# Ledger of designs, part 16: peptides against a protein of PDB entry 4LZF

Target 1, 155 residues: chain A of PDB entry 4LZF
Amino acid sequence: GGRLVVFPNGTRKELSADGQTVKVMFFNGDVKHTMPDQRVIYYYAEAQTTHITYPDGMEVLQFPNNQTEKHFPDGRKEITFPDQTVKTLHPDGREESVLTDGTIIQLNPDGSKVIQFNTGQREIHTADFKRREYPDGTVKTVYSDGRQETQYPTG

## One batch from the design tools (peptide; aimed at target 1 F7)

Design b2_p8_3_s2 (made by RFdiffusion4, then SolubleMPNN; from b2_p8_3, 5 letters changed)
Fold by OpenDDE base, seed 3:
Structure b2_p8_3_s2 (fold): chain B 155 residues (1-155), chain A 8 residues (1-8)
Amino acid sequence: as target 1 above (155 residues)
Amino acid sequence: PELPEPEV
């Protein structure tokens, strides 16, 4: 069968019969699980936070406000906010947010911004202009000097 | 935290 080890400080260690699962219950309420797939799950009782470490270098943080963060081995981070917005931070400095309504907001390293609306419209912001693209092929541009241009799908 | 020697 399984084994139970009790330490003088009140910490308890449970071993499965096959030795593949280890559960440590610390005296302060923290819990550590080592799983058969070699992932390690830490629960911090005071912070009410769960931290999962995978053998490939992937890390997952779960916070008490329902925010989840994934840290990928390539340096990418994916944050799921309490409102269910998903934000991806890329190693090159690019950021992408996907809203619950399907809108996508992209922030580029050069300072430009692109919004893909759920209506099929797209808006592009640069240092030189703001541009709105419509599903019918119409494009409206407002330049930084105040000039405006409209391009129609038929020319 | 670091684990001391077990009681058992």
Scores: peptide ipSAE 0.082, ipTM 0.805, DockQ to the pose 0.242
OpenDDE base, seeds 1, 2, 4, 5: peptide ipSAE 0.032, 0.055, 0.051, 0.042; ipTM 0.685, 0.761, 0.766, 0.721

Design b2_p8_3_s3 (made by RFdiffusion4, then SolubleMPNN; from b2_p8_3, 4 letters changed)
Fold by OpenDDE base, seed 1:
Structure b2_p8_3_s3 (fold): chain B 155 residues (1-155), chain A 8 residues (1-8)
Amino acid sequence: as target 1 above (155 residues)
Amino acid sequence: SELPEPEV
């Protein structure tokens, strides 16, 4: 069977019979699970936060407010907010948010922003203009100098 | 034996 070790500081260590699972219950309430697949699940009791580390360098943080963060080995981060919006932060500085309604918001390293609405409309923000593209091919542009342009689809 | 300590 498994075994339980109790340390003088109050920490407890539980080992499975096969030795593949280790559970450490620290005196401060923290819990560390080492799993057969070599992932480590650490629970911070005071913060009520779970931190999972994988052998490939993947990390997953689970917060008490239902936010989840994934830290990929390539430096990408994926945040699932409590409202289920998913935000991806790329190593190049690009950020992409996918809203629950299907709207996609992209923030580019050059400062431009692109919104792809669930209606099929797209909005592009640059230093020089804000542009709205409609599914019918109409494009409306408001330039930084205040001028406006509408381009109509030619049949 | 080393006493297990919580992570910071």
Scores: peptide ipSAE 0.212, ipTM 0.866, DockQ to the pose 0.145
OpenDDE base, seeds 2, 3, 4, 5: peptide ipSAE 0.209, 0.121, 0.211, 0.210; ipTM 0.864, 0.827, 0.861, 0.863

Design b2_p8_3_s4 (made by RFdiffusion4, then SolubleMPNN; from b2_p8_3, 3 letters changed; failed a check: near_copy:native)
Amino acid sequence: SPLPDPVV

Design b2_p8_4 (made by RFdiffusion4)
Pose (drawn by RFdiffusion4):
Structure b2_p8_4 (pose): chain A 155 residues (1-155), chain P 8 residues (1-8)
Amino acid sequence: as target 1 above (155 residues)
Amino acid sequence: SEPTVTHF
């Protein structure tokens, strides 16, 4: 029915009966679980942070302020902030934020961006212009040279 | 010192 091992340094190890699950309770209060499927769950006592490593290469961090960071094997990083905004960082430098109110912000490494407002408006920023598109079909643009343009709806 | 082992 399993085993408990106590080391001279105070670290404790608990093995399941089938030996598939190992729990290590370190002298400093940290806790490590190794699961049969080889997931490793590490709890940092002082920092109150959990780090989970998956066999597919994915890593997840849970911070005590309820922030979660997910690192995908390909290099993508997904952050869930406490407000539940989800921000995705791509290795190429693109950033995408999906806020809870429904706003989406897409940022390109060249500095251009597309903003999708929960109000239904869309805003595009490029080297040449800033543009706003409206649900009624109106398009308003400000060019780098200072000109302003309004494209009226067909109707 | 040696580790202490407890079996269940």

Design b2_p8_4_s1 (made by RFdiffusion4, then SolubleMPNN; from b2_p8_4, 4 letters changed)
Fold by OpenDDE base, seed 5:
Structure b2_p8_4_s1 (fold): chain B 155 residues (1-155), chain A 8 residues (1-8)
Amino acid sequence: as target 1 above (155 residues)
Amino acid sequence: SEPVVIDY
């Protein structure tokens, strides 16, 4: 059978019969749940936030606004916003946002920005130019000095 | 006061 320990301060500890599940319900409402698969589920009552830690170093945060954050062992972070936009923060400083419509926004460590629109158009921003690539192969570039160039598809 | 232990 399981075991329940009730402490004078109100904290409660539940142990499963096999000892593989331990649930601590702290007096402040926080909960720590150690699972057989070695993940630990923290619930912070005041913040209403769930924090799951995995044995491989993965961490998952679930916020009351429906935002989810994944912290990968390699240092990458993935944020799923309430609107279901997914933003990935890479250890090298690169950031990538995937919008629900399929648009991808990439911020590169060198400061450049690339937008892959769901229309098939792509826009590249650098310190020197802004470039728009069209599905038909047309490329329009506006340089920082105001010069513009248009490259047309073959023909 | 001591903790209360309940085995079930």
Scores: peptide ipSAE 0.498, ipTM 0.943, DockQ to the pose 0.960
OpenDDE base, seeds 1, 2, 3, 4: peptide ipSAE 0.493, 0.497, 0.497, 0.498; ipTM 0.943, 0.944, 0.943, 0.943

Design b2_p8_4_s2 (made by RFdiffusion4, then SolubleMPNN; from b2_p8_4, 5 letters changed)
Fold by OpenDDE base, seed 4:
Structure b2_p8_4_s2 (fold): chain B 155 residues (1-155), chain A 8 residues (1-8)
Amino acid sequence: as target 1 above (155 residues)
Amino acid sequence: PEPIVIDY
């Protein structure tokens, strides 16, 4: 059988028979749930936020506005926004956003930007130019000085 | 006060 401990302040602690599951229900409504797989689920009542920590260092935050954040052990952070856009922040400073329509926006540490449109077109922004690449291999470049160039796949 | 312990 399990064990229930009720503290004078109202905090309750439930232990499973095997001791592998521990649920602490704090007086303020917060909950800490330790699972057999060693993940710990924190629920913060006031914030209505769930925070899951995994033994490998992974962390998952779930906010009441339906935003979810994943913190990976390698330092990568993945944010799923309420609109279901997924933004990945890489340790090197690169950011990638995947929109619901399939568009991918990449922000590079050097300031360059790459947009991969759902149409297959790709747009590259650098300090020197904006370049549009088309699925057929055509490439149009607009340079910062206003010069334009079109490159065709057959050269 | 001491906590209440219930085994079940």
Scores: peptide ipSAE 0.442, ipTM 0.927, DockQ to the pose 0.954
OpenDDE base, seeds 1, 2, 3, 5: peptide ipSAE 0.435, 0.442, 0.438, 0.440; ipTM 0.924, 0.926, 0.926, 0.926

Design b2_p8_4_s3 (made by RFdiffusion4, then SolubleMPNN; from b2_p8_4, 5 letters changed)
Fold by OpenDDE base, seed 5:
Structure b2_p8_4_s3 (fold): chain B 155 residues (1-155), chain A 8 residues (1-8)
Amino acid sequence: as target 1 above (155 residues)
Amino acid sequence: AEPIVIEY
């Protein structure tokens, strides 16, 4: 059978019969659950936040506002906001947001920005220009000096 | 006080 240890301070420790599962319920309401697959589930009672750590270094944070954050071993972070927007922070500084409507917003380390609209249009922002690409192949560019160019699709 | 151990 399992084992339950109740400490004088109110902390409780539950051990499974096989010893592969350990659950510590701290006096402050926090919980630490070590699972057979070696993941550790932390619950912070005051913050109402769940923090899961995996043996490969992956971490998952679940916040009371329904936000989820994944911290990947490679340094990438993925945030799922309550509205289900997903934002990825890459180690190289690139950021990518995927909106629920399918729009993708990319912020590049060089400061450029690319928006892929769900309509198929793409907008590219650089220090030198703002460019709109249309599904029909038309490309409109507004340069920083005010000059504008339109490239027409091959007919 | 000592911890209480319950086997089940």
Scores: peptide ipSAE 0.434, ipTM 0.929, DockQ to the pose 0.959
OpenDDE base, seeds 1, 2, 3, 4: peptide ipSAE 0.424, 0.432, 0.431, 0.432; ipTM 0.927, 0.929, 0.929, 0.929

Design b2_p8_4_s4 (made by RFdiffusion4, then SolubleMPNN; from b2_p8_4, 5 letters changed)
Fold by OpenDDE base, seed 4:
Structure b2_p8_4_s4 (fold): chain B 155 residues (1-155), chain A 8 residues (1-8)
Amino acid sequence: as target 1 above (155 residues)
Amino acid sequence: PEPVVIEY
């Protein structure tokens, strides 16, 4: 059978019969749940935040405002905001935001920015220009000096 | 004090 340990301070520890599941309910309301798959679920009562750690190094944070953060072993971080926008932070410094409408915003370490609109249009921002690419292959470029250029798919 | 252990 299982085992329940009750500490004088009010902390409770539940152990499954096989020892694979351990649940610690701390006196302050925090909970630590060790699962058979070796993931550990922390619940912080005051913050109402859930923190899951996986044996491979993955971590998942769930906040009371419905924000979720995933910390990947490779250093990538994925944030799902309450509005369901998903922002990925890459180890190289690149950031990508996927909006609910399908728009993708990429911020590159060099300062350039790429917006992939849900319409199929793409806008590229660099230090030298802003460029709009259209699904038909048309490309419009506005250079920093104010010069404009339109390129057509047939050249 | 010692914890209370309950087995079930």
Scores: peptide ipSAE 0.323, ipTM 0.898, DockQ to the pose 0.939
OpenDDE base, seeds 1, 2, 3, 5: peptide ipSAE 0.311, 0.320, 0.306, 0.320; ipTM 0.894, 0.898, 0.893, 0.897

Design b2_p8_5 (made by RFdiffusion4)
Pose (drawn by RFdiffusion4):
Structure b2_p8_5 (pose): chain A 155 residues (1-155), chain P 8 residues (1-8)
Amino acid sequence: as target 1 above (155 residues)
Amino acid sequence: ITEPAIPS
């Protein structure tokens, strides 16, 4: 029916009957679970933070302010902030934010960006211009040279 | 992860 082992230093280990699951309760209050499928779940008592390592290389951190960070094996990093904005950082430097109100912000490493407002408008920033596109078909552009352009709807 | 030492 399993075993409990208590070490001189105060660390406790609990093994399941099949030995597949191991729980370690460290003297400092940290808790580690090793699961049969080799997931490792580590709880940091003082920092009140959980770190989960998956066999496929994925790592997940849960912070006590309810922030979650996911690290994918390829290097992608996904952050869910407490407000539930989801921000994705790619290794090439692109950043994408999907806010709960529906706004999407795409940032390129060269500094260009595309903003998709929940209102249906779209904004593009490049080295040459800033552009705003409207649901009615109107396009407004401000160029680096200071000129401003309005493209009216066909209708 | 740096874990506390566990005696053998």

Design b2_p8_5_s1 (made by RFdiffusion4, then SolubleMPNN; from b2_p8_5, 4 letters changed)
Fold by OpenDDE base, seed 2:
Structure b2_p8_5_s1 (fold): chain B 155 residues (1-155), chain A 8 residues (1-8)
Amino acid sequence: as target 1 above (155 residues)
Amino acid sequence: IELPYIPE
């Protein structure tokens, strides 16, 4: 069978018979699970936060407010907010948020922004202009100098 | 955020 070790400080360590699962219950209420697949699950009792580390370098954080963060080995991060918005932070600095209504907001490293609305409209923000693209092919641009331009559908 | 200390 398994083995239970109780340390003088109150920490408890449970080992499975095969040694593949280890559960450490720390004196402060924290818990550490080492699983057969080599993932390590840390539970911080005071913060009520779970931190999972995988052998490939993947990390998952679960917060008490229902926010979840995934840290990928390539440097990408994916945050699921309590409102279920999903934000992806790319290694090149690009950020992409997907809202629950289907709207996609992209923030580029150069400061430009692209919004893909759930209606099919697209809005591009740069230092020089704001541009709205409509599903029918119409494009309206407002330039930083105040000039406005409308481009009618072409095909 | 910064994670709490693990008392190992």
Scores: peptide ipSAE 0.133, ipTM 0.793, DockQ to the pose 0.170
OpenDDE base, seeds 1, 3, 4, 5: peptide ipSAE 0.125, 0.111, 0.109, 0.117; ipTM 0.787, 0.779, 0.778, 0.776

Design b2_p8_5_s2 (made by RFdiffusion4, then SolubleMPNN; from b2_p8_5, 5 letters changed)
Fold by OpenDDE base, seed 2:
Structure b2_p8_5_s2 (fold): chain B 155 residues (1-155), chain A 8 residues (1-8)
Amino acid sequence: as target 1 above (155 residues)
Amino acid sequence: LELPYIPE
């Protein structure tokens, strides 16, 4: 069977018979699980936060407010907010948020922004202009100098 | 967050 070790400081360590599962219950209420697949699950009792580390470098954080963060080995991060918005932070600095209504907001490293609305409309923000693209092919641009331009559908 | 000491 398994083995239980109780340390003088109150920490407890449970070992499975095959040694593939280890559970450490720390004196402060924290818990560490080492699993057969080599993932390590940390539970911080005071913060009520779970931190999972995988052998490939993947990390997952689960917060008590229902926010989840995934840290990928390539440097990408994916945050699922309590409202279920999903924000992806790319290694190149680009950020992409997907809202629950299907709207996609992209923030580029140069400061430009692109919004893909669930209606099919697209809005591009740059230092020089704001541009709205409509599903019918119409494009309206407002330039930083106040000039406005409308481009009608072409095909 | 810092992990508590794990006895050997």
Scores: peptide ipSAE 0.212, ipTM 0.850, DockQ to the pose 0.636
OpenDDE base, seeds 1, 3, 4, 5: peptide ipSAE 0.109, 0.177, 0.194, 0.122; ipTM 0.782, 0.844, 0.843, 0.784

Design b2_p8_5_s3 (made by RFdiffusion4, then SolubleMPNN; from b2_p8_5, 5 letters changed)
Fold by OpenDDE base, seed 1:
Order: C-alpha cells, then sequence, then structure tokens
Structure b2_p8_5_s3 (fold): chain B 155 residues (1-155), chain A 8 residues (1-8)
C-alpha cells in the first residue's frame, strides 16, 4: 500500500501506493497535495485559503469569503468576487469588470473609462469629457471646462 | 503566504 512518514515536528507525509500522489500534512494544519497531473494544492489552515498551482504556471486562489482568483501565465488575473462580479486585470493595465446585471466597466491604461450599462446606455470618461450615450441616439457630453453639449438623434 | 518547512 501507501506509505506514511511521520516527522519529529508533527508533519506527516502520505505517499500513495502508485507514488503519484503526495500529501503533506504540516504540523500547523496546512496541507500540500501533489497530484498525478502535477498540480499542487496548498491549503493554508489559518487563512482557510486554497492555492492551486499548475505546471503551466496557472494559479488559482480560493478564499474563505468565496472569492476566487485565477492568475494566468501571461500575467492576466481574473477575480471572481463574492458577489459574483468578475474583474479581469490585464498585463497592459487594462481592467474589465463584469457585473451580475450585465454592466461592463472598462478602465483603460490611458486613464479613460467606459461603462456599458445593462440598459444600453454607455458612459465614456476621458481627460477632456464625460459622455453619456443613450439607446435612442441622444448623446450628452460634459466637457472638462464645464461646457455641456447635447446631440439629438434627429440632428 | 509561506509554507512550513518540509523535512527531507
Amino acid sequence: as target 1 above (155 residues)
Amino acid sequence: MELPYIPE
């Protein structure tokens, strides 16, 4: 069968019979699983957090508040918050949040922001203006100097 | 987060 190694400090190492699975149970309650597919599952007992590392560099963090983070090898991060909002952080600095109601918020590296509301309205924020676009074609712009402009769909 | 020492 498998093997169990007990260390003087209380750490225990369990080896499967086929040698493909290794489970280390640390004295502090932490657990490390090395799986046949080479993923490594770390469980931090005090933090109640699970950290999975994959051989391709992918990492998954699972927190006790139900937040999940995926760290992709290319540097992209995807965070699923407890409220199920999904936020993607791109290596170039771009951030995208998708809310459960379908609203999409994009923060761009140049500092601009775009909000696509679930109502079909869109709001664009730049250094020069804040613009609201409505489904009927109306566009309202508030410029940095305080000037306001409304463009109507009819012209 | 850090992992405890694993004896060899």
Scores: peptide ipSAE 0.153, ipTM 0.832, DockQ to the pose 0.649
OpenDDE base, seeds 2, 3, 4, 5: peptide ipSAE 0.145, 0.135, 0.145, 0.073; ipTM 0.830, 0.831, 0.830, 0.754

Design b2_p8_5_s4 (made by RFdiffusion4, then SolubleMPNN; from b2_p8_5, 4 letters changed)
Fold by OpenDDE base, seed 2:
Structure b2_p8_5_s4 (fold): chain B 155 residues (1-155), chain A 8 residues (1-8)
Amino acid sequence: as target 1 above (155 residues)
Amino acid sequence: IELPEIPE
């Protein structure tokens, strides 16, 4: 059978019979589960947050507002917001948000931004211009000096 | 957030 250890401070430790699962219930309400696959599940009672750590360095946080964050070993982070928007932060500084309607917003390290609309239109923002590309091949550019240019499709 | 220490 398993074992239950009760400490004077109120912390309790449950050990499975095989020793592969350990559950610590801290006096403050926090809980730590060590699983057979070496995944560690932390529950922070006050914050109502679950934090899972994996042996490979992956971490997953689940917040009470239904937000989930994944921290990858390579430094990438993926945030799923309550509205189900997914934002990826890349180690190179690039950020990418995928909205539920299919819109993709990319923020580049150089400060440029690219929006790929669900309509097939694309908008590019740089220090020098904003450019809208249309599915028919039309391209409209508004430059920082106020000049505007339209390129029409050639076919 | 940090977990409390487990007593020895």
Scores: peptide ipSAE 0.091, ipTM 0.809, DockQ to the pose 0.616
OpenDDE base, seeds 1, 3, 4, 5: peptide ipSAE 0.051, 0.090, 0.088, 0.048; ipTM 0.747, 0.809, 0.807, 0.740

Design b2_p8_6 (made by RFdiffusion4)
Pose (drawn by RFdiffusion4):
Structure b2_p8_6 (pose): chain A 155 residues (1-155), chain P 8 residues (1-8)
Amino acid sequence: as target 1 above (155 residues)
Amino acid sequence: SKTVTVLS
């Protein structure tokens, strides 16, 4: 029915009966679980932070302010802030934020961006211009040279 | 039952 091992340094180890699950309680209050499927869950006592390593290469961090960071094997990083905004950082430098109100912000490494407002409007920022598109079909653009343009709806 | 080992 399993075993408990206590080391001279105060670290404790608990093995399951099948030996598949190991729990390590370190002298400093940290806790490590190794699961049968080889997931490793590490709890940092002082920092009150959890780090989970998956066999597929994915890593997840849970911070005590309820922020979660997910690191995908390909290099993508996904952050869930406490407010539940989800921000994804791609290795190429693109960033995408999906806010809870429904706003989406896409940022390119060249500095261009597309903003999708929850109100239904869409903004595009490029080297040449800033453009706003409206649900009624109106398009308003400000060019780098200072000109402003309004494209009226067909109707 | 679970066994306990204490190391010196």

Design b2_p8_6_s1 (made by RFdiffusion4, then SolubleMPNN; from b2_p8_6, 5 letters changed)
Fold by OpenDDE base, seed 5:
Structure b2_p8_6_s1 (fold): chain B 155 residues (1-155), chain A 8 residues (1-8)
Amino acid sequence: as target 1 above (155 residues)
Amino acid sequence: GMEVVVLE
C-alpha cells in the first residue's frame, strides 16, 4: 500500500500504492512531487515558488507575485507578467512582448524594433529611421538625419 | 527515529 516515511530531521516522504506518485516534504518546507505523468513539481517554501519540470524538457516557474515563466525545450522563454503582458525571448535573440491591449513589441537581433499598435498602426525603428505605417496605407518616415518623408497610399 | 506508516 501507500507509505509515509518520516525521517528524524522532519523530512517526510509519501509513496502512493501504485508507486507512481512520490511526495517529499523536506524539513525546510520545500516539496518535491513526482507525478504519474512524469512531471516533477518543486515547491520552494522560502521563495514561495513552484517549479514544474516536464519529461520533454519544458519547465514552468510560478512566482508568488503571479509571474509565470515557461522555458521551452527549443530554448524559447515565455514570461507572463503579473499584468498579463507576455514576453517571449527567442533563441536567436528576438524578443516579443504582447500587451493586454493587443499591442505587440518586437525587438530584433539587429537592433531594430517593431511596434504593432492595437490601432492598426505599425512603427519600425532602425538605426537609420523611424517609420510609421498607418492603416490607410500612409507611411511616414523620420530619418536619423532629420529628413522626413510621407508616402501616400495608391488607390 | 524513523516512522513508516501504511497509508493505503
Scores: peptide ipSAE 0.070, ipTM 0.755, DockQ to the pose 0.152
OpenDDE base, seeds 1, 2, 3, 4: peptide ipSAE 0.067, 0.051, 0.055, 0.068; ipTM 0.748, 0.742, 0.743, 0.750

Design b2_p8_6_s2 (made by RFdiffusion4, then SolubleMPNN; from b2_p8_6, 6 letters changed)
Fold by OpenDDE base, seed 1:
Structure b2_p8_6_s2 (fold): chain B 155 residues (1-155), chain A 8 residues (1-8)
Amino acid sequence: as target 1 above (155 residues)
Amino acid sequence: GMETIVLE
């Protein structure tokens, strides 16, 4: 069978019979699980946060407010907010948010912003203009100098 | 001291 070790400070270590699972329950309430698949699950009692580390370098953080963060080995981060918005932060500085209604917001390293609305409309923000593209092909542009331009689809 | 208990 398994084994339980109790230390003088109150820390407890539980070992599975096959030796593939180890659970350490620290005196402060923290818990560390080493699993057969080599993932390590940390529970920080004071913060009520779960931190999973994988052998490939992947990390998953679960916070008490229902936020989840995935830290990929390539440096990409994916944050699922309590409202279920998913934000991806790329190593190049690009950020992309997917809202629950299907809207996609992209923040680019050059400072530009692109919004893909769930209606099929698209809005582009640059230093020089804001542009709205409509599904029918109409494009409306408001330039930084106040000039406006509307381009209609070819008839 | 340290204690060891056999689990099921």
Scores: peptide ipSAE 0.036, ipTM 0.719, DockQ to the pose 0.169
OpenDDE base, seeds 2, 3, 4, 5: peptide ipSAE 0.033, 0.034, 0.035, 0.035; ipTM 0.713, 0.712, 0.714, 0.715

Design b2_p8_6_s3 (made by RFdiffusion4, then SolubleMPNN; from b2_p8_6, 6 letters changed)
Fold by OpenDDE base, seed 5:
Structure b2_p8_6_s3 (fold): chain B 155 residues (1-155), chain A 8 residues (1-8)
Amino acid sequence: as target 1 above (155 residues)
Amino acid sequence: GMSIEVLE
C-alpha cells in the first residue's frame, strides 16, 4: 500500500501505493505535491502561495490575494489581477492589459501606447502625437507641438 | 534521526 514517512523534524512524506503521487509536508508548513501528470504543486505556507510547475516549463503562481500569474515556456507572463484584469508581458517587451470592460491597453517596446476602448474608439500615443480614432472613421490627432488635425471619414 | 514509516 501507500507509505507515510514521519521524520523527527516534523516533515511528513506520503507516497501513494502506485507511486504516482508524492506529498511532502515540510516542518515549516510548506507542501510539495508531485502528481501523476508530472506537475509539481508547491504550497508556501508563510506566503500562502501556490506554485505549480509543469513538465513543459509552464509555471502558475496563485497568491492569497487572488492574483494568478502564468509563466509560459516562451517567456510570456500573464497576470490575472484580483480585479480580473489580465496583463500579458511579452518577451519582446510588449505589454497588453485587458480590462474587465473589454478595454485593451497595449504598451509597445518603442514606447508607443494603444488603447482600444470598449466604445470602439482607439487611441494611439507616440512621442509625436496622441491620436483618437472614432468608430465613424473620424480621426483626431493632437501633436506634441500643440497642433491638432481632424480627418473626416470618406463616403 | 530515525524516521517512522507507516504502511497504508
Scores: peptide ipSAE 0.043, ipTM 0.703, DockQ to the pose 0.167
OpenDDE base, seeds 1, 2, 3, 4: peptide ipSAE 0.033, 0.034, 0.037, 0.033; ipTM 0.706, 0.706, 0.720, 0.705

Design b2_p8_6_s4 (made by RFdiffusion4, then SolubleMPNN; from b2_p8_6, 5 letters changed)
Fold by OpenDDE base, seed 4:
Structure b2_p8_6_s4 (fold): chain B 155 residues (1-155), chain A 8 residues (1-8)
Amino acid sequence: as target 1 above (155 residues)
Amino acid sequence: GMEVIVLE
């Protein structure tokens, strides 16, 4: 059978019969759970935060405000905010936010910004212009100097 | 002291 060890300080350690699961309940309320698949689940009682680490380097943080963060082995981070917006931080510095309505906002390392609207329109922001691309192929550009340009689809 | 309990 399983084993339970109770330490003088109040910490408890549960061992499964097969030895593949270990649960440590610390005196401060923290919990460390080592699973057969080698993931480790940390629960920090004071912060009410769950932290899961995977053997491949993946980490998942779950916060009491319902925010979730995924830390990928490649350095990418994915944050699901309480409002269910998903923000991805890429190793190259690019940031992408996916809103619940399907809108995608991309912030590029060069400072440019791309918004992909749920309507199929796309807006590109650079230091020199703002450009709106329409599903029909029309492209409207407003340059920083106020000049405007419209390009029409060919067909 | 430490206490060990075998769980079934």
Scores: peptide ipSAE 0.070, ipTM 0.750, DockQ to the pose 0.169
OpenDDE base, seeds 1, 2, 3, 5: peptide ipSAE 0.075, 0.051, 0.055, 0.069; ipTM 0.753, 0.743, 0.744, 0.752; seed 1 fails the geometry check

Design b2_p8_7 (made by RFdiffusion4)
Pose (drawn by RFdiffusion4):
Structure b2_p8_7 (pose): chain A 155 residues (1-155), chain P 8 residues (1-8)
Amino acid sequence: as target 1 above (155 residues)
Amino acid sequence: LTRTPEPS
């Protein structure tokens, strides 16, 4: 029916009957679970933070302010902030944010960006211009040289 | 974050 082992230093280990699951309760209050599928779940008592390592290389951190950070094996990093904005950082430097109101912000490493407002408008920033596109078909552009352009709807 | 070593 399993075993409990208590070490001189105060660390406790609990093994399941099949030995597949191991729980370690460290003297400092940290808790580690090793699961049969080799997921490792580590709880940091003082920092109140959980770190989960998956066999496929994925790592997940849960912070006490309810922020979650996911690290994919390829290097991608996905952050869920407490407000539930999801921000994805790519290794090439691209950043994408999907806010809960529906706004999407795409930032390129060269500094260009595309903003998709929940209102249906779209904004594009490049080295040459800033452009705003409207649901009615109107396009407004401000160029680096200071000129401003309005493209009116066909209708 | 530093993990506590597990005794053998």

